Peptides against a protein of PDB entry 4N3Y. Designs and how they scored, part 97

Target 1, 83 residues: chain A of PDB entry 4N3Y
Amino acid sequence: ETRDQVKKLQLMLRQANDQLEKTMKDKQELEDFIKQSSEDSSHQISALVLRAQASEILLEELQQGLSQAKRDVQEQMAVLMQS

## One batch from the design tools (peptide; made by RFdiffusion4, then SolubleMPNN)

Design b2_p27_2_s1 (from b2_p27_2, 15 letters changed)
Fold by OpenDDE base, seed 1:
Structure b2_p27_2_s1 (fold): chain B 83 residues (1-83), chain C 83 residues (1-83), chain A 27 residues (1-27)
Amino acid sequence: as target 1 above (83 residues)
Amino acid sequence: as target 1 above (83 residues)
Amino acid sequence: SEILQKIEQIFEQLQQQLEEARELLES
């Protein structure tokens, strides 16, 4: 009787160990997923920001050019009016 | 001749103003897009993190329960061996 | 054994909870 009980408890102990190991693995995989997902999102955001910043610089330069062109036209108009 | 030149310059000035306004609007829309995109991504990440953390807590509790069960089984085995 | 029966019940409950946790992670 005691021998059979010991065998049963040993089996249960092995099952507990297996479940514990599985749970620990699942936890680690979850943590890895969180980390990887966050890093991937961060990289994607950074890439988009850099691209947007490059476009912004171009737009700013165009704006400055157009502003200068406006001033040049105004100056030429003033010259014509004075002549 | 001068009148025609003035009219031409006035048209060019209007065109320059229109282009400048368009460029400024495009710049603002780009900035708004960057901000909105970043905020949306941040919110999505936060939601995923919270969900993952909840799952992690559950897994941790299960792990603790399994560890305790393992210890309890070991204790019962010891009792049986001493009997 | 009454002790073994109690232990078996605990393990059964833990197994069920573990399965529910897996389902939660998969959803």
Scores: peptide ipSAE 0.033, ipTM 0.428, DockQ to the pose 0.107
Fold by OpenDDE base, seed 5:
Structure b2_p27_2_s1 (fold): chain B 83 residues (1-83), chain C 83 residues (1-83), chain A 27 residues (1-27)
Amino acid sequence: as target 1 above (83 residues)
Amino acid sequence: as target 1 above (83 residues)
Amino acid sequence: SEILQKIEQIFEQLQQQLEEARELLES
């Protein structure tokens, strides 16, 4: 019957709208989650990169200093052996 | 005395070499650590991106389907009201 | 979506940063 069919379709329409809204909400929540996660990761990685660079510079300076010290000692030994 | 000075410098040379080797080892260990960490992070991020893309596609398809369903219901209602 | 596109761009930038870090270590 037409009347009954119309009522049924009205219900189905409401259900479809509800599902659509739910889907849109779920999508938004996922996007928000991913955004927040990515921002956190971005900051974390940036910090790690900077820290690594600082450590690299320090270690290179230490290596250079120690290498020079070694050469200086060798030079002094040579001088003493020649005396 | 020269003899004593030479012996002292030989000790200092050994110490300098030991420190240099230690520093080089420490640097290598740091590089290895950073490399491993970066590789892990890279894989993790790539996986997250793929997952996000897959989710977006699915959600977009669902939204399109639901929107179409809503339109279909509305069309059917109009047909019934005209009959 | 635009938001997801921006998110993907962020991750691409992160991957680039990681690659730059690797290159630095190997240099």
Scores: peptide ipSAE 0.020, ipTM 0.369, DockQ to the pose 0.023
Fold by OpenDDE base, seed 3:
Structure b2_p27_2_s1 (fold): chain B 83 residues (1-83), chain C 83 residues (1-83), chain A 27 residues (1-27)
Amino acid sequence: as target 1 above (83 residues)
Amino acid sequence: as target 1 above (83 residues)
Amino acid sequence: SEILQKIEQIFEQLQQQLEEARELLES
């Protein structure tokens, strides 16, 4: 029957549209997720870089201080040993 | 006493050296950590990019198929309604 | 520190890669 066939096709069309919309939504969600992930990663990377730089500066200062202290001690030892 | 002073300075030197070595070790550990993190991040980014591309292709194919199906159904409906 | 500078460069490259990835996704 034609009427039944039309109704069947209408249902099929609705199903197809629903699937299409869902697929488009899924795509959008994926894009949003990946975009957000990229932003988060970028911020994390930037933060880590800054943190690394700060740590490096501190460590270098400490190393410099310790090296100087070592040299100073050695110099003093030499003086004392010469006395 | 000079002898006592020398011994004191020797201890101070050992302490300074120990601190220096520890600081250098800490720096190395930090560098290793950050380097490894960079490598991991790079791999992750690459994987995510490829994954996104694959998903995009699949979704586009699905959308194309569904759109075509929709058009086909609509065409059939039009024919039936004209009968 | 040369090593840290290299690490910083790596992260800079990663940031660039992230930006490229974003551009790819948005295209």
Scores: peptide ipSAE 0.020, ipTM 0.365, DockQ to the pose 0.025
Fold by OpenDDE base, seed 4:
Structure b2_p27_2_s1 (fold): chain B 83 residues (1-83), chain C 83 residues (1-83), chain A 27 residues (1-27)
Amino acid sequence: as target 1 above (83 residues)
Amino acid sequence: as target 1 above (83 residues)
Amino acid sequence: SEILQKIEQIFEQLQQQLEEARELLES
């Protein structure tokens, strides 16, 4: 029956349109999520890198101090052993 | 007393070494954490990008299908109007 | 957004045409 066929076609087209709109929305949301996620990750990583750099500087200072302390202690021990 | 002084110096040296080792360990852990975090973020972003691409492909297919459907329906309607 | 709007317009027009066809068939 032709009328039924027309109704079927209308339904199919509406369904197709709905699916298209949904897909487009999902795509946009995904793109936005990726962008935001990337920005957040970038900021987080940058902060961590800076923190690591600060720690490394501190480590270098400590190493220098410890090396000097070691030398000083060893010198004192040598003096003691000679007394 | 010399013996006591030696013991004190030994303790000081051990303490210094312990602190150095701890600091070095902490630095390494921080670097490992940053590396892992970066890798995880990279993988995550890549996965999201691929997902977005898949969605875009689907969208294109839907658009093509809808265009064809429109043409087909219009043709059918023309036939109906002539009957 | 522009593409979606155009598609929506196409579907609206198509739906209207289908309805007109139905009405014609029923007459």
Scores: peptide ipSAE 0.029, ipTM 0.399, DockQ to the pose 0.008

Design b2_p27_2_s2 (from b2_p27_2, 18 letters changed)
Fold by OpenDDE base, seed 3:
Structure b2_p27_2_s2 (fold): chain B 83 residues (1-83), chain C 83 residues (1-83), chain A 27 residues (1-27)
Amino acid sequence: as target 1 above (83 residues)
Amino acid sequence: as target 1 above (83 residues)
Amino acid sequence: SSILQQIEQIFQELQQQLEEARALLAS
């Protein structure tokens, strides 16, 4: 019966439109997720790099200080041995 | 007493060397951590981007399919209404 | 004696700073 077929197709059209809209929304959410996730990870990496760089500088300063202390000790030892 | 002072300085020199070596090791471990952490994060981001891109392609294909289905339904409705 | 005491103090300070650096990395 043609009438029932038309009504069924009308419902299918509405369903297709609903799914199309849903798919478009999901696509946008995915794009937003990609963008935000990438930016967040980039910022986190940058923060970690900054922390690591600060620690690295501190360690280098400690190395320098210890090396100088070693030299100073050696110098004082030489002075004492010459006295 | 000079002798005791020299002995104390010798011990301090050994301590300085030990700390210097420890500091150098810690610095290297920090550098390794920075490098590995950065590479791991980069790889993870790349993997996530690939997954997201695959999903995005699928969503685009679904959009295309749904749009076509909508058009097909409309066409069939027109045919039925003309019969 | 004064010089030795100064050097000892420097070593103690450096050791403390090293521990603080390790703590920073662990945080």
Scores: peptide ipSAE 0.034, ipTM 0.411, DockQ to the pose 0.091
Fold by OpenDDE base, seed 5:
Structure b2_p27_2_s2 (fold): chain B 83 residues (1-83), chain C 83 residues (1-83), chain A 27 residues (1-27)
Amino acid sequence: as target 1 above (83 residues)
Amino acid sequence: as target 1 above (83 residues)
Amino acid sequence: SSILQQIEQIFQELQQQLEEARALLAS
């Protein structure tokens, strides 16, 4: 009776150890995944920010060109009026 | 001559407008993408954090169970020694 | 964003000025 109880408890303890090991592994994998996901997202966002900045520079240059073109047109219009 | 110059400049200005419009659209799309990507990543990380927390709770419970099982086994072993 | 809105406004103003210039040439 008691011997059987001990054997049963030993089995339970081994099973508990197995579950503990599994859970430890699962938790570690989750933490690793969170860390990697966060790092990947951070890098992606940084790259997109740089791309957006490049587009902003281009936009500013085009705006300058547009403004100059307007001024040039106005100048030529004035010449036409004087001729 | 001057009239032709004005027409040419008007064309250049129209082309500049077209490029400006395109660039504005592209930049807006990039900003929208960055915003959405960041929000999606944030939500995903939050969900993973919750899952990791649940795993932590389970791990702690299993550790408690393992400790109790060990104590139970030791108690039964003591009984066997006394019999 | 605020900066994009500002750029849009500038673009609209430039378009308006271009139309005014065209009207001036037609007069």
Scores: peptide ipSAE 0.028, ipTM 0.403, DockQ to the pose 0.010
Fold by OpenDDE base, seed 2:
Structure b2_p27_2_s2 (fold): chain B 83 residues (1-83), chain C 83 residues (1-83), chain A 27 residues (1-27)
Amino acid sequence: as target 1 above (83 residues)
Amino acid sequence: as target 1 above (83 residues)
Amino acid sequence: SSILQQIEQIFQELQQQLEEARALLAS
């Protein structure tokens, strides 16, 4: 019967469409995951860069402190030699 | 006593130097961590891109399959109309 | 012929969706 044969063909086409839609969904989920992962990593690295820069500031402060301490030692040594 | 006073100053300077070296080490560890984290993230995203591209290939295969299915439907409908 | 035309329309719609998906990936 022609109607039944047509219905079979329509079912086959619907099945193919379902597979296509599934693939499109999977693709979208992968892309969303990549996007989210990239953003998460970017934020994490940015935070770590801030921490590293804070450490760099501390290094500079310590360097300045050491320079001053050296000068203080030299000054006190001079006083002691003159005493 | 001059010697004791000098020794005290030298100790103070050594303490400051120890703090500087500690800070430098911490900074280096932070930089190493950032580098490693960045490389890990890059590799992860590259792997995900490959997965997305595999999905794209599947989409293309489905498109070709659907095109063939369309031709098959047309052919079968023609046969049915001539029967 | 009406049924055939409906089926052909379905294929055309699917093809359009596929092209849109490819465009999304390319962006």
Scores: peptide ipSAE 0.026, ipTM 0.429, DockQ to the pose 0.028
Fold by OpenDDE base, seed 1:
Structure b2_p27_2_s2 (fold): chain B 83 residues (1-83), chain C 83 residues (1-83), chain A 27 residues (1-27)
Amino acid sequence: as target 1 above (83 residues)
Amino acid sequence: as target 1 above (83 residues)
Amino acid sequence: SSILQQIEQIFQELQQQLEEARALLAS
């Protein structure tokens, strides 16, 4: 009968609404996690880039120092051989 | 004397070379870590996006089902009131 | 790396030159 069908459909509607609410919540949680994960990764990578840049500066300074040391040693060698 | 200075500069050169090697290695390790971290994060985010997309599809299906259920219930109510 | 190899080569050559200079002075 119609009344029994109405009751059944009313239950189905409640079930659908509950699942819809659950799915919407799950989706929101996943999207929030994506956002947070992306921000955390970006922060970490930025920090590492800064460290790499600092290392690059040190490398350049060391290369300059090494080149200068070589020149100085060669100059001293020349003086030594002449004396 | 010149000879003593040469010895000192030779030591300085060795020290500079050692530090240079260390710095270059550290820089390479940092850059490798950046690369790997970025790839790992990208992979994780991509996986989460796929899950979110699946949830979106489910949400759409549930919304459709809910709307249909509502319409069906309303139709049955109308019949009931007329009988 | 290529740069490191170049630096190592420079260092080795310098060491050899210094040893030769010392040997010459000692003779």
Scores: peptide ipSAE 0.027, ipTM 0.398, DockQ to the pose 0.007

Design b2_p27_2_s3 (from b2_p27_2, 18 letters changed)
Fold by OpenDDE base, seed 3:
Structure b2_p27_2_s3 (fold): chain B 83 residues (1-83), chain C 83 residues (1-83), chain A 27 residues (1-27)
Amino acid sequence: as target 1 above (83 residues)
Amino acid sequence: as target 1 above (83 residues)
Amino acid sequence: SSILQKIEQIFEQLQQQLEEARRALEA
């Protein structure tokens, strides 16, 4: 009967809507997760990059220190030779 | 009329199902994206961490080597001055 | 490692130079 069909379809529609709402909620949660995760990853990577850069700077300073040390030793040697 | 209601509900149900399918597909795509993105991020971060650690170790070795070398040269210079 | 080796090489050269200088001063 048509009336029975209406009732059945109403139930199915309600079920479909419930599933839709749930799925939409889940989707939103995933989107939020992606956003947050991406930001976190970005921050972590940035921090690591900074650390790496700091290390590079220190390496350059060490190299400069070596050069200076060499010069200082050579200067002292020169003084010694002149004495 | 009941028959008209049936037709209307059938249409609404079809629309709801279409939306549901689309939403489910979108959700799946997001899940796949999250999975892949998470793996990529993890690998990248791990690589950066390893690199940073290696750099730190190297820097420490360089500092130690430089200090020792400097001391050795200074010692020899001292001997030279005492001669 | 390579940088450290270079550092070592440089200071080895310096040490050699100092030794030569010492010998020269003693002569």
Scores: peptide ipSAE 0.021, ipTM 0.330, DockQ to the pose 0.037
Fold by OpenDDE base, seed 2:
Structure b2_p27_2_s3 (fold): chain B 83 residues (1-83), chain C 83 residues (1-83), chain A 27 residues (1-27)
Amino acid sequence: as target 1 above (83 residues)
Amino acid sequence: as target 1 above (83 residues)
Amino acid sequence: SSILQKIEQIFEQLQQQLEEARRALEA
């Protein structure tokens, strides 16, 4: 019967729509997860980079100070040896 | 005495050199850390890409399902027209 | 036949939506 076949087709349509809706939902959840994960990683990496940069600056300043101290000692040694 | 002063300065110089070398080592360790962190970030990005590809697979499966559903609808339509 | 034609049109719309979603994902 035509009416029964129409009902069957309507059921198939509902099934297809449900599948689409499910897939779209799953896609959105994955995209949200990727976005959140990426942002979290980015923030963490940025924080670590800033910390490393701060330490690097301090180490460079320390290196300059120690190099200067070394030069000062060498100069004083030279003066003493020449006197 | 000049002799004693020279010996004192030599000791101070050795200490300064040792500290300078240590500082340079620490700087290298920081650079290695930054390098490792960037590599880890790259790996994380790759993982996120794989997750995105999972969504693509879901969409492809849905596309196949919809194509089949369309064919089924057309088949039923043909049956109705032949009746 | 009108109902079946409407159903077929709905499937076509669903396919278009799927394609748009795929393009959005790849973009």
Scores: peptide ipSAE 0.033, ipTM 0.409, DockQ to the pose 0.112
Fold by OpenDDE base, seed 1:
Structure b2_p27_2_s3 (fold): chain B 83 residues (1-83), chain C 83 residues (1-83), chain A 27 residues (1-27)
Amino acid sequence: as target 1 above (83 residues)
Amino acid sequence: as target 1 above (83 residues)
Amino acid sequence: SSILQKIEQIFEQLQQQLEEARRALEA
């Protein structure tokens, strides 16, 4: 009967719509999660990069200090040899 | 006394070396951590993107199905009106 | 690292030179 068929189709349409809405919601949640995760990771990496750069500065200073210390020691050795 | 001064400089040099080595190690560990973290995040994001894309495919199929169902319902309604 | 190895080498050489100088002074 045509009326029963129409009712069946209406039900199918409602079910499809419900599933569509659910799928759209799930997709949006995934995309939001990806975006948030990416931002969080980016911030973490940036912080670590800054820390690494600070260490690099320290290394450069230490290298300079070591070079100077070496020169000073050599100078003192020369004095020792002269005495 | 010159000898004592030399010993002092030797100590300073050793201390500087120890600190330099420690700093270099720490820097390398940080850089390795950054790299690993970035790779891990990249893999996670890629997996989520694939999942999102799968959802997008489903959405497209559902949308097509909904459109067809809508047309079918309208057709049946027309038949109903003719009867 | 190569830099670390070079630094270690410098320290080793310096220590050796200092010890030799001390021995020479005491001789």
Scores: peptide ipSAE 0.023, ipTM 0.361, DockQ to the pose 0.007
Fold by OpenDDE base, seed 5:
Structure b2_p27_2_s3 (fold): chain B 83 residues (1-83), chain C 83 residues (1-83), chain A 27 residues (1-27)
Amino acid sequence: as target 1 above (83 residues)
Amino acid sequence: as target 1 above (83 residues)
Amino acid sequence: SSILQKIEQIFEQLQQQLEEARRALEA
């Protein structure tokens, strides 16, 4: 019966539309999630880079200090042996 | 006493050298760690990008399919109403 | 989609930042 077929198709149309809207929503949510995740990662990387730089500076300063101390000791030893 | 002072300075020199070597080692280990961490992050990001792309393709295909289905249903309804 | 392309660009930028950081450390 044509009438019954039309009603069936109307239902199918509504269902298809619902699924389409859902799919669009799901896609958008996925995109939003990925975007947020990437932003979080970016900020984390920046923080890590800064931390690494700070550590590097500290270690270099320590190395310089220790190297100078070594040289100073050597100099003092030489002076004492010459006296 | 000069002799005692020399001995003391020799000890200090050895200690300074030990600390210097340790500091150099620590620095290198930190650098290695940071390098490895960055490489791991890079690979992870690449994997995530690929996954995101795959998901996008799938969702777009699904949307296309659903849109076509909707159009097909509409066409069939029109045909039935005209018959 | 355009938004996903932008997301991909963000990840590419992140990779570049990591590489730059590595280079800076190795210098």
Scores: peptide ipSAE 0.018, ipTM 0.376, DockQ to the pose 0.024

## One batch from the design tools (peptide; made by RFdiffusion4, then SolubleMPNN)

Design b2_p28_1_s2 (from b2_p28_1, 14 letters changed)
Fold by OpenDDE base, seed 1:
Parts: C-alpha cells; structure tokens; sequence
Structure b2_p28_1_s2 (fold): chain B 83 residues (1-83), chain C 83 residues (1-83), chain A 28 residues (1-28)
C-alpha cells in the first residue's frame, strides 16, 4: 500500500536525519580538536625556537670568548718567553 | 707574576671550553627535540585530517541520502494524493 | 643550522595555519 510505503519512508528519513546530525557533530568535534592541537603545537614550537635562538647567541659569545682567551694566553706566553 | 697569570688564563680557557661544549650539547638536544616534536605533530595532524576527510565523505553521502529520501517521500505523497 | 631549522619550522607553522584557516572556513 502506498500509504504504508510513505510511513516507511518517513521513518527512514528520520533515521537518516539522526545519523546526519550525529555525524555533523562528530565532524565538528574533530575539527575543533585538530585546530586546538595545531595551535598548541605551534605555540610550543615557537617557544622552543626562541630558546634555541637564545642558546645560539650564547654559543657565539662563548666561542668569541674562548678565542679571545686563547689569544690572551698566547700573548702572555710571548711576554714570558721574552723575559 | 706573568707565569701565574698564564696559569690562571689556562684555567679560564678550560672552563670556557667546558661551558662551550655543554652549551653545544644542549643546543643539539633542543634542536633534536624540536624536530621530533614537529614531526610527531605533523603525523598526528595528518592522521586526523584523513579521519576528518572520511567523515566528510560520509556526511556528504548521508546528506545525499537524506535529500533523496525526502524526494521519494514527496513523490509517494503525490501518488497518494492522486489516488 | 639553527636558522635552517627555524625556517623549516616556520614552513610547518605556515602550513598548519593554512589548515586552521581552512577548517574555520569549513565551519562557516
């Protein structure tokens, strides 16, 4: 009967709608999670980069200091040898 | 005494070298950590993206199914009304 | 070497930012 078929289709439609709504919600939650995770990672990486850069500067300063100290030792040794 | 000064400078040089080596190691460890963290995050995000895409496909299919079901109901209703 | 790493990280961050923008647009 056509009427019974309509009722069946209406039920199927409701079921499909429920599935759709659930899937939409799940998708949104996943997207939000991805977004949040990405932002957190980005911030963390940026902070680490800054720390690394600070360490690089310190490294360069230490290298310069070491080189100068070496030169100073050499100079004092020269003076000593001339005395 | 110049000789004592040289000894002092040599000690300072050794200390500076130790500091330099430590800093170099710390820098390397930090860089490795950053690299690993970035790669891990990238992989995780990629996996999540794939999952999101799968959900998107399912969502589209459900939407199409819902639209078709709605059309089917409308068609059957029209037949019913004509009977 | 650190500058190279920074550059690579910047590229990664740029890609992530683009993805975030795409997600935001998809939510509209």
Amino acid sequence: as target 1 above (83 residues)
Amino acid sequence: as target 1 above (83 residues)
Amino acid sequence: PLDELAERLEESQLRLEAFRQELAAAQE
Scores: peptide ipSAE 0.024, ipTM 0.450, DockQ to the pose 0.049
Fold by OpenDDE base, seed 5:
Structure b2_p28_1_s2 (fold): chain B 83 residues (1-83), chain C 83 residues (1-83), chain A 28 residues (1-28)
Amino acid sequence: as target 1 above (83 residues)
Amino acid sequence: as target 1 above (83 residues)
Amino acid sequence: PLDELAERLEESQLRLEAFRQELAAAQE
């Protein structure tokens, strides 16, 4: 009957509301996780990029030093041959 | 003397080359790590976004269902009051 | 809401993709 139908609908309404609240909570938790994960990842990558750049600078300096050392050896060899 | 200087420079040259090779290896390893990390992070974030979107769709459906259920209850209540 | 978060994530993804491309180019 109508009264029973109303009671049934009220129950369904409560159940639907419970499901909605649960889903809202789950969504919020997921958003928080995504936000935190994204921030952590961004910071990590930025730090790694800076480290890579530092390594690149060091490489360039070493290459220049190596080239100069090679030239110095060649010059000394020339002097040695003259003497 | 000059001969001793040449020997010294040759040693320094070898040492510099060793350092260069080591630094090149370290740089390559870092680049590989960054590449892998970025790929993993990108895939993870994409998956999480899709999951969040699915949750959003579900939320919207639940909200619509809840609104309809509320209206249905109100209609049934009206019928009940009439009888 | 989710739209704003999605936008930030998309920006992050674009930066990551650009960096991956840069790394790939540097390895050539």
Scores: peptide ipSAE 0.024, ipTM 0.444, DockQ to the pose 0.048
Fold by OpenDDE base, seed 4:
Structure b2_p28_1_s2 (fold): chain B 83 residues (1-83), chain C 83 residues (1-83), chain A 28 residues (1-28)
Amino acid sequence: as target 1 above (83 residues)
Amino acid sequence: as target 1 above (83 residues)
Amino acid sequence: PLDELAERLEESQLRLEAFRQELAAAQE
């Protein structure tokens, strides 16, 4: 009976170790995935922010340009009408 | 000796099970973290994308507006100079 | 409006950094 118990425990131990190893591998894979995903997301977000900023700058420039152009035209028209 | 072996194996089994449980919990926490992080990142990226798109649309409109304004001014000037 | 976006980005980056630190700690 004791011998049988030993054999049973040995089997259970092997099974537990196998499961542990599997779980550890799965955990590691998840960690790696999270790490990589986080890095990718960070880079993507950063790129999007930069792009958004560039677009905003361009928008501001265009708006200013339009306003200035309007003023310039008005001034030119005034000059022409005065001559 | 066999009795001692049984006791040893029982201890090892308990230790293995404890470690397994711990690892499983850790894995679950990581899975939960990944899920939540992924959702958060997805939402943020989506928001940034939408904003970037809006900015791009506005830029295009402004550019077209500027071009048209320039043409309009030129045409007006031509008319004035011809009169 | 872009400042708000920048702030949101910064917050996201901080969260990601915290997560990376947590992951590193979990690996130890």
Scores: peptide ipSAE 0.031, ipTM 0.374, DockQ to the pose 0.039; fails the geometry check
Fold by OpenDDE base, seed 3:
Structure b2_p28_1_s2 (fold): chain B 83 residues (1-83), chain C 83 residues (1-83), chain A 28 residues (1-28)
Amino acid sequence: as target 1 above (83 residues)
Amino acid sequence: as target 1 above (83 residues)
Amino acid sequence: PLDELAERLEESQLRLEAFRQELAAAQE
């Protein structure tokens, strides 16, 4: 009966080892996914921030242009009314 | 002719305004996307971290079990050899 | 923020690596 107990324990050990290996694999896959996802998101966000910044610069330029154009139109209209 | 110049400037002003509005919209969309993407990624990563943590706990338990099982097997084998 | 999450992930990775070493030892 002791021999049977040993065999049972050996089987349990093998099973535990298999479960451990499986769990380690699963955890590794999750960590890899998290790492990759985080890096991808970070890069994406950085790229989009740069794009947004470019748009901001353009907006500022357009606002200045719009203001100037408005002033120019007003000035020209004044000239027109004098003619 | 001054009148034609005024009309041209008015057109330019309208075009500039249209471009400004478009650019403002585009910038807003980018900002919204960045915010949403960051938030989504953060939540996803947090969830996966929790899963990884759960796996870690399981791994620790399995490792302890494995070590104990190994010790038990060794002890039982020693007993067996004495019998 | 993502930086904090990255730090937590790094800590998890270190713990996982330690466990891998322990597993290897247990398999001997």
Scores: peptide ipSAE 0.052, ipTM 0.445, DockQ to the pose 0.039; fails the geometry check

